# Peptides against a protein of PDB entry 7PB4, part 348

Target 1, 105 residues: chain A of PDB entry 7PB4
Amino acid sequence: KMLNIKEYKEKLLSTLGEFLEDHFPLPDRSVKKKKKNIQESSVNLITLHEMLEILINRLFDVPHDPYVKISDSFWPPYVELLLRNGIALRHPEDPTRIRLEAFHQ
Target 2, 218 residues: chain B of PDB entry 7PB4
Amino acid sequence: DALQMAVGYFEKGPIKASQNKDKTLEKHLKTVENVAWKNGLASEEIDILLNIALSGKFGNAVNTRILKCMIPATVISEDSVVKAVSWLCVGKCSGSTKVLFYRWLVAMFDFIDRKEQINLLYGFFFASLQDDALCPYVCHLLYLLTKKENVKPFRVRKLLDLQAKMGMQPHLQALLSLYKFFAPALISVSLPVRKKIYFKNSENLWKTALLAVKQRNR

## One batch from the design tools (peptide; made by RFdiffusion4, then SolubleMPNN)

Design b2_p29_7_s2 (from b2_p29_7, 16 letters changed)
Fold by OpenDDE base, seed 2:
Structure b2_p29_7_s2 (fold): chain B 105 residues (1-105), chain C 218 residues (1-218), chain A 29 residues (1-29)
Amino acid sequence: as target 1 above (105 residues)
Amino acid sequence: as target 2 above (218 residues)
Amino acid sequence: MEEKEVLLEIFGRLARLHGEVELFLEIKN
């Protein structure tokens, strides 16, 4: 059954979401319990899925400035993952900003 | 059949009880090698053995020897290649095995029964261009796979960036030339007119064996 | 269509890390 464009997009998004949950989960908060002095940085980390959504939305909503500021909610290993795999690019003048690679251009 | 017993050994794994495990392994490996180089292997045998070679089930030396004898009697199944790419991604094989696989894939390209699924993996292969050890062989593979629809601006940028980093490598030039052919507006850089396409892996390990295969299948 | 291309490229790159080749092909087909 040839899925229409809308249905295909929905399927793609759902499959990607499931894939990300399975293979790129957030680190379990439980492991940080034992070492006393690390201030439980109460920072709520966002999922890789949420991070990608932010980056994709910025790319399409503001194409002339597609950069997103890295917040404390961005888990550093996932930021590095995106950069290392060419999914995201760091701003040349501001290391605190990243953009999604323009794969459509 | 000796070949069937050998393939079965690699598929099922070594029986734990034999004191002469290494001798048995060598015997079966020699059987596979002899048949492969003389007659080629059936598509089903290649399917089994190729996956074994890339799965990490055996040591690097054994995997390398298996991969070197993946010579078809007639055709290689595209499904076998897709499964092999999956194993490469999992990373249970050595870097040298990965290089050998791409060399094999380029050499055997015309013997693969269909290319539809492999073409869909264009982006997977393109992402491997950043690996310096794989880059020459991946460029050759991409040269064989590239269609007009694969030539996108972001890929052109990546190739030009690689060229800036690595210099004017013959394999990169070959691929860029093909890109320019399909999309001249995307590549403003003057490429040297090369009379001959040069790939380092143009001389493949299987050249003589594959000529024999082609002759038998006429 | 443009968003689809971006999503597929992201998916492909991430799928490559975990060997999810078949899953990726299923989505592209």
Scores: peptide ipSAE 0.693, ipTM 0.890, DockQ to the pose 0.748
Fold by OpenDDE base, seed 5:
Structure b2_p29_7_s2 (fold): chain B 105 residues (1-105), chain C 218 residues (1-218), chain A 29 residues (1-29)
Amino acid sequence: as target 1 above (105 residues)
Amino acid sequence: as target 2 above (218 residues)
Amino acid sequence: MEEKEVLLEIFGRLARLHGEVELFLEIKN
């Protein structure tokens, strides 16, 4: 049975979510425990899934300025991962901003 | 037969107790090489040996020799190619093995039984264009795979960026020319009308062997 | 449809890193 477009999208999102959880987890919070030095900059890191959602939403919501500012919640290795694999692009004039590649265009 | 024993050896791995592991390995490798170059290999044998060559089970020298003798008697299964691409992604094989695989894939392209799944992997191959060592062979593969539906603006941009970085390489020009054919509105750059598409891999290692295979299957 | 294309391209690029080719093909089919 050909899945309708909605069902297919749901399957795709579900599969992608599971895939990201399995292969691209957040770094274990346990590693930060050893350097007990003072400033618990408790910056809550977001998942790669959440990063992608932000980037995708920005691409479609604001297509003329699809750039997202890199916050402290963005784990640097995942930012680099997206850039190195051509999923994201750094802003030419502002290195603190990245966009999703427009794969639909 | 000797070939079945050789394939079985590579599949199951070396028996630990053999004092002459290297001699046994060489014997079986020569058996595979001899049969492959004289008669070709069955699709099932290619399926087994191709996966072994790319899995990292053996050293680079052995993997290279196995891959060089992946000559079909009749056809190569698309499933074998898909599995091979999976192994390439895991990165257990050397860079030279990856190059050799793409050369092999281009050379054996017409012997692959189906292309539907391979065509769905277009984006996987396209992502490998940024690897300087793979780029010429990936361009050739993409040239064989490209359909109108694959020609998207973001891929055009990527190819033009690569051309800006690497210069007007013949293999990039060939692919861009094909892209322009399918989507002329996306490529404003005047491409030289090259009547002859030059791919470095036009002279493949298997040319003579594959001619013999084609003659036997007529 | 446009979002689907973006998601598939992202998935493909990330799947490539881990050799999840069969999973990717299953989604595309």
Scores: peptide ipSAE 0.692, ipTM 0.890, DockQ to the pose 0.745
Fold by OpenDDE base, seed 4:
Structure b2_p29_7_s2 (fold): chain B 105 residues (1-105), chain C 218 residues (1-218), chain A 29 residues (1-29)
Amino acid sequence: as target 1 above (105 residues)
Amino acid sequence: as target 2 above (218 residues)
Amino acid sequence: MEEKEVLLEIFGRLARLHGEVELFLEIKN
């Protein structure tokens, strides 16, 4: 039973990873036309997968404060995606913090 | 067979060369409508036409008419419903078509051959509750689908939040009442004992047709 | 098991956006 659960979890994670790569890629950096002066804010964007991983880990590792601060590495459209689809919740007092919805509770 | 020709037309699409594309379309649509309302459609025909109606292949008016005549002769395949849900998610159909689909799904619920896969899509449907236009119909569908295993705390919270936002809607109350029945500990709020479960969809467009289907299958 | 539930709900919600219903069902079965 445990092996089956672990195997299933691995399958789920792998499938989710592939799904995210296929459907929710990072924006191609290439399309930003060289407008001269805008300091390409060197902020490395994280993938939606990485974002979810952070949120999931925080939910389980720190259940009493499951909120993650939105960094510049969080692509705003993906933050909004998570919020809009009820996957994440914004902190009621601090809009810069989000948490994963506790779907297990 | 006129019906086969009509279904084939919708499946293959309009032949480019026909000058009277609209007349041909209308002819085939009327054929489908006539057979569907008179005798119902075979599961295979529903499978084809339902997907077409939701794929965005045709205009909203045509899609609506096709969807309205998705009346089974005997049963609807669960696979057809699953495929239909896929099309709904892709968003190639209008909001009105989505509403109509949920109305159809509720009306035809008993004619679906199996519900195992549909039950697995409970979360998909639940996620659609946030759509104000779909919410009443989704609630009705969820009311039909809900099992004890589906009643989770996070869903209760979402329903209560939705109720706080939208007010005490009859369809939400019906679903919450069912949730309370399965998991009374999760719902501390005194739900008004509404004696009558009021789903606006009690008047389904297909009521008479479905009665006839039931009579023929007896 | 708890993590599985969270992952499935996330997957379902995201799959819904792209119509990946069959993929989702394959994972649940």
Scores: peptide ipSAE 0.694, ipTM 0.891, DockQ to the pose 0.848
Fold by OpenDDE base, seed 1:
Structure b2_p29_7_s2 (fold): chain B 105 residues (1-105), chain C 218 residues (1-218), chain A 29 residues (1-29)
Amino acid sequence: as target 1 above (105 residues)
Amino acid sequence: as target 2 above (218 residues)
Amino acid sequence: MEEKEVLLEIFGRLARLHGEVELFLEIKN
């Protein structure tokens, strides 16, 4: 049965979520304990999945200003991952803001 | 059959700790090379050997030699190509092997039985344009794969950005020209009317072998 | 439909990093 558009979207989102959990987990907090001087930044990191959701939502909700401010909850390696792979772009005048690439345009 | 024994050796690995492992490997490699260049290989043999060449099971020299003799008797299975792309992504092969693979893929493109799945991987190949070593060959591959539905504004922007960074490269111009053909409204830049589309290594390593394959299949 | 295209491109780019080609093809199909 050809999945309807809605069902397909749900499948895609589900599969992407599982894929991200498997291949792009958050770093284990336990490894940071040994080097004393890393300030336990008490900041709760968001997942790559959550980061992408924020970026996608902003792209579609505010297409004229699709940029999101990088917060302390954004794990820097994942920000760099998105930028390096052309998934996200830095704001030309404000390096603290990033947007999702407009793959639909 | 000597070929079956050779393929089996590469697939299963050396059974006995023979003191002459290198001599045995060379013997089997020469057998594969000889058959491939004379008669071509069956699709099943290419499937096995192509995966081996890209898996990192053997050294770069051996992998290179295997890949160079991936000459079909008739056809190459699309599934073999898909599996090969998977191995390329995992990165167990050298950069030179990746380049050789794309050269091979372009050279053997007409001998691939189906292209539906390969076409779905258009975005995978497009993402590899940023690799300077791969870019000429990826452009050629994309030139062969590009349909109207693949020509999107974001890809046009990426190609133009790449052109701005790398300069006006013949392979990039060829691809942009094709994009302009499919979607003239997306490309406002005047492209030089080149009478001949030039891709690097139009004279591929397999030119003589491919002529022979085409003659046998007529 | 537009969101689908964005998701597929993201997925494709990330799948490429881990060699999940077959998984990507399964979703495209």
Scores: peptide ipSAE 0.694, ipTM 0.891, DockQ to the pose 0.748

Design b2_p29_7_s3 (from b2_p29_7, 15 letters changed)
Fold by OpenDDE base, seed 3:
Structure b2_p29_7_s3 (fold): chain B 105 residues (1-105), chain C 218 residues (1-218), chain A 29 residues (1-29)
Amino acid sequence: as target 1 above (105 residues)
Amino acid sequence: as target 2 above (218 residues)
Amino acid sequence: EEELEVLLEIFGRLARLHGEVERYLEILK
């Protein structure tokens, strides 16, 4: 049975979610090096899944300015991963902004 | 059968920790090589040995020799190719082995029984264009795989960007020409009508062996 | 439809990094 587009999308999202959980976990917070005074700004890192959701949503919600500002919640290795694999592009004039590649265009 | 013993050795590994491991390995490798070049290998034998060559189970020299003798008697299973691509992605093989695999894949393309799954992997191969060592062979593979449905604006942009970085490479021009054929509106650049064989298809390592295979299967 | 295309391309590129070729193919079938 050809799954309805909605059902297929749900299946894809579910499979992608599971895949991301399996292969792209968040780094364990355990490397608390005891350096004393630095305000543990407990910046909650977002998952790669959440990062992708933000980027995808921005791409479709604001197609004329699809760039997302890199926050401290973005784990740098995941940003680099997306950039290196051509999933995301850095803004040419603002290195703090990235966009999803427009694979649909 | 000597071939079955050799394949079994590579699949199961050396049974005895004998001091003569290297001699035994060489004996079995020569057996596989001799049969492969003389008669070709069965699809099942290729399935086993191709995965072994790409899994990193043996050293690079052995893997290279195994891969060089992946000559079919009749056909290669698409499933074997899909598994091989999986191993390439895991990165347990050397860069030279990856290059050799793509050369092999291009050379053996017509001997693959089905191409439906390989066609679905178009995006995987396209992503490998950024590897300078793989780029010529990936372009050739993509040239063989490309359908109108694969020609998308973002891929055109990527190819043009790659051409801007690498220059006007014959293999890139071949692929771009094919893209222009399928989607002329996406490629405004005048591509030189090079009558030249974009792909030195004539100089694959297996040319003579594959001619013999084709003659036996007629 | 356009979102699906984007998701599939992302998944393919990420799957390539971990050799999850079969998982990717199962979604495309």
Scores: peptide ipSAE 0.714, ipTM 0.903, DockQ to the pose 0.760
Fold by OpenDDE base, seed 4:
Structure b2_p29_7_s3 (fold): chain B 105 residues (1-105), chain C 218 residues (1-218), chain A 29 residues (1-29)
Amino acid sequence: as target 1 above (105 residues)
Amino acid sequence: as target 2 above (218 residues)
Amino acid sequence: EEELEVLLEIFGRLARLHGEVERYLEILK
């Protein structure tokens, strides 16, 4: 049975979610680096899934300015991952802003 | 037979107890090489050995030699290629092995039994264009795979960006020319009508062997 | 759907990093 577009999208989202959980977990906070004085900035890191959701939503909701400001909640290695793999693009004039690549265009 | 023993050795790995591991390995490797170049390998043998060559189970020198003798007797299974691409992505093989694999894939393209799944991996291959070492060979592969439905604006942008960075490379021009053929509205740039065969390296390592395979299968 | 196309491309690019080729192909079929 050809899954309708809605069902297919749901399946894809589910599969992608599982895939992201399996391969791109948040860094385990448990690495007690004993170095005392670094204020563990209590910044709650978001998942790669959440990052992608933000970027996708921005791409479709605000297509004329699809850029998202990189917050402290964005784990830098995941930002770099997205950029390196051509999933995201850095703003040409503002390195603190990234956008999702417009793959639908 | 000697070939089955050789394939079995690579599949199961060296038995720990062999004092002369290198001699045994060399013997089996030569057996595979001899059969492959004389007669070609069965699809099942290619399936096993191709995955071994890309899995990182053996050293780069061994992997390279195995990959160089992946010559089919008749056909290569698409499933073998898909598995190979999976191993390639895991990155346990050297950069040189990756290059060799793409050269192999281009050379063996007509001997692959089906191309449906490989065509679905178009995006995987396209994503490898950013690797400077792979780019020429990936372009050649993409040239063979590209259908109208693969020609999307974002891919055109990426190719043009690559061209801006790397210059007017013949392999990029070949692919862009094909893209322009399928979607002329997406490519406003006048591509030089170079009559010259874009992929000069028509001399693949396997040319003579593959001619012999084609003659035997007639 | 345009979003589907974006999701598929993202998934493909990320799957490539981990060799999840079969998983990706299963979604495309």
Scores: peptide ipSAE 0.714, ipTM 0.903, DockQ to the pose 0.756
Fold by OpenDDE base, seed 1:
Structure b2_p29_7_s3 (fold): chain B 105 residues (1-105), chain C 218 residues (1-218), chain A 29 residues (1-29)
Amino acid sequence: as target 1 above (105 residues)
Amino acid sequence: as target 2 above (218 residues)
Amino acid sequence: EEELEVLLEIFGRLARLHGEVERYLEILK
């Protein structure tokens, strides 16, 4: 049965979600226990999946200003991963803002 | 058969801790090389040996020699190519091996039995254009794969950005020219009409061997 | 449709990092 567009989208989102969970987990806080003074940065990190959702939503919801401000909840290595692989772009004038690449345009 | 024993050695690995491991390896490698350059290899043999060469099971020198003798007797299976691309991404092979693989893939392109899955990997290959060492060979591969449907505005922007960064490289110009052919409205820049063959296809390592293969299969 | 294109491109780029070629091809078929 040719999956309709809706069903295909659901399958893709499911597959992508599983893939992200398998390969791009959040860093375990547990390993750095030994050095006393690591201030438990009380900041809740979001997953790469959540980060991508924010970026995708912004791209489509606000196409004239598709940039998202990088918060403390954005794990820096994942930000750099997206930038390095051409998935995201840094704002030319504000390094604290990133956008998703417009792959549909 | 000597070839079957050689392929089996590479697939299963050395059985006995014999003192003559290096001599045995060299013997089997020479057997594969001799058959490949003389007659070509069966698709099944290429499937096995190509994966071995890219898996990192052996040293870089051995992997390079194996990859250089991946000459088909008739055809290469597309599935072998897909598996090979997977191994390249895992990163167990050297950068030089990756370059050699793309050179091989371009040289052997017409001998691959089908292109359906490879065409679906267009975006996958396009993402590798950012690797400076791979860029010339990826451009050549993309030139062979590009259909009108693959020419998207974002890809045009990426190619123009690469050109701005790297300068007017012949391989980039070739691909941009093809893009302009399919989608002239997306590329406003006048590309020099280079009548010259953008890709020196004539200089591949396997040219003579592949001519012989084509003659035997006529 | 446009969102699908974006998702597929993201998936392809990330799949390339881990050699998940077959998983990517399966969703494209």
Scores: peptide ipSAE 0.714, ipTM 0.903, DockQ to the pose 0.734
Fold by OpenDDE base, seed 2:
Structure b2_p29_7_s3 (fold): chain B 105 residues (1-105), chain C 218 residues (1-218), chain A 29 residues (1-29)
Amino acid sequence: as target 1 above (105 residues)
Amino acid sequence: as target 2 above (218 residues)
Amino acid sequence: EEELEVLLEIFGRLARLHGEVERYLEILK
């Protein structure tokens, strides 16, 4: 049973990873080129996959405070995507913090 | 026959750029409508036409008319419904078409041959509760689909949040009552014992046609 | 098991945005 669950989890993670790469890529760095004066804040954006991983890990590792601070590495459209689709929730008192929805509870 | 020609027209699309495109389309659409309302459509015809109606291949008026005549002669294939849900997600159809589809799905629910895959899509339908235009019809669909295993704490919270936002809507109350039946420990709120049919099941567009279908299949 | 439930729900919600119903069903089966 455990081997089957582990294998299933691996398959799910692999499938989800591929799906995210296909449909939710990082914005092309090339679009930053034309507007000269915007200080290319060299902020390394993380993937939606990495963002979800952080949120999931926080949910399970620190269940009493499952909130993650939104960093500059979080691409704002993906943050809004998660919020609008009910995948994530903003902290009621601190809008700079978000949590994953507890779908297991 | 005339029906096969009409279905073929919608499937393959209009061949010639002729000025008479609209007249030809209307002729074929009327053929489909006539057969569907009189006799119903075969499962294969519904499979083709339902996908066409939701794919965005034609204009909203045409899609709406096609969808309104998706009346089975016998059964609807579950696979056709799954494909239709896929098209709904892509968003190539209008909001009104989406509403009509859910109304259709509820009305035709008993004519769908299997429910296994549709039941697996419970979460997809549940996520659509946030759409105010769809919410009443999605609640009705979920009421038909809900099993004990679907009643999870997070879904209860979402339903209660929706109720707090939009008030004590009959369709939400119906679904919550069913949830309370399956999982009474999750719902502490006293739900009014409404003896009244929560869903006006009697007022679907296809009621008379479906009665005729049931009579022919006896 | 709890993590699987979370992952499946996330996948379902995101798959809905792109019409990836078949891919989602394949994982559930």
Scores: peptide ipSAE 0.713, ipTM 0.902, DockQ to the pose 0.854

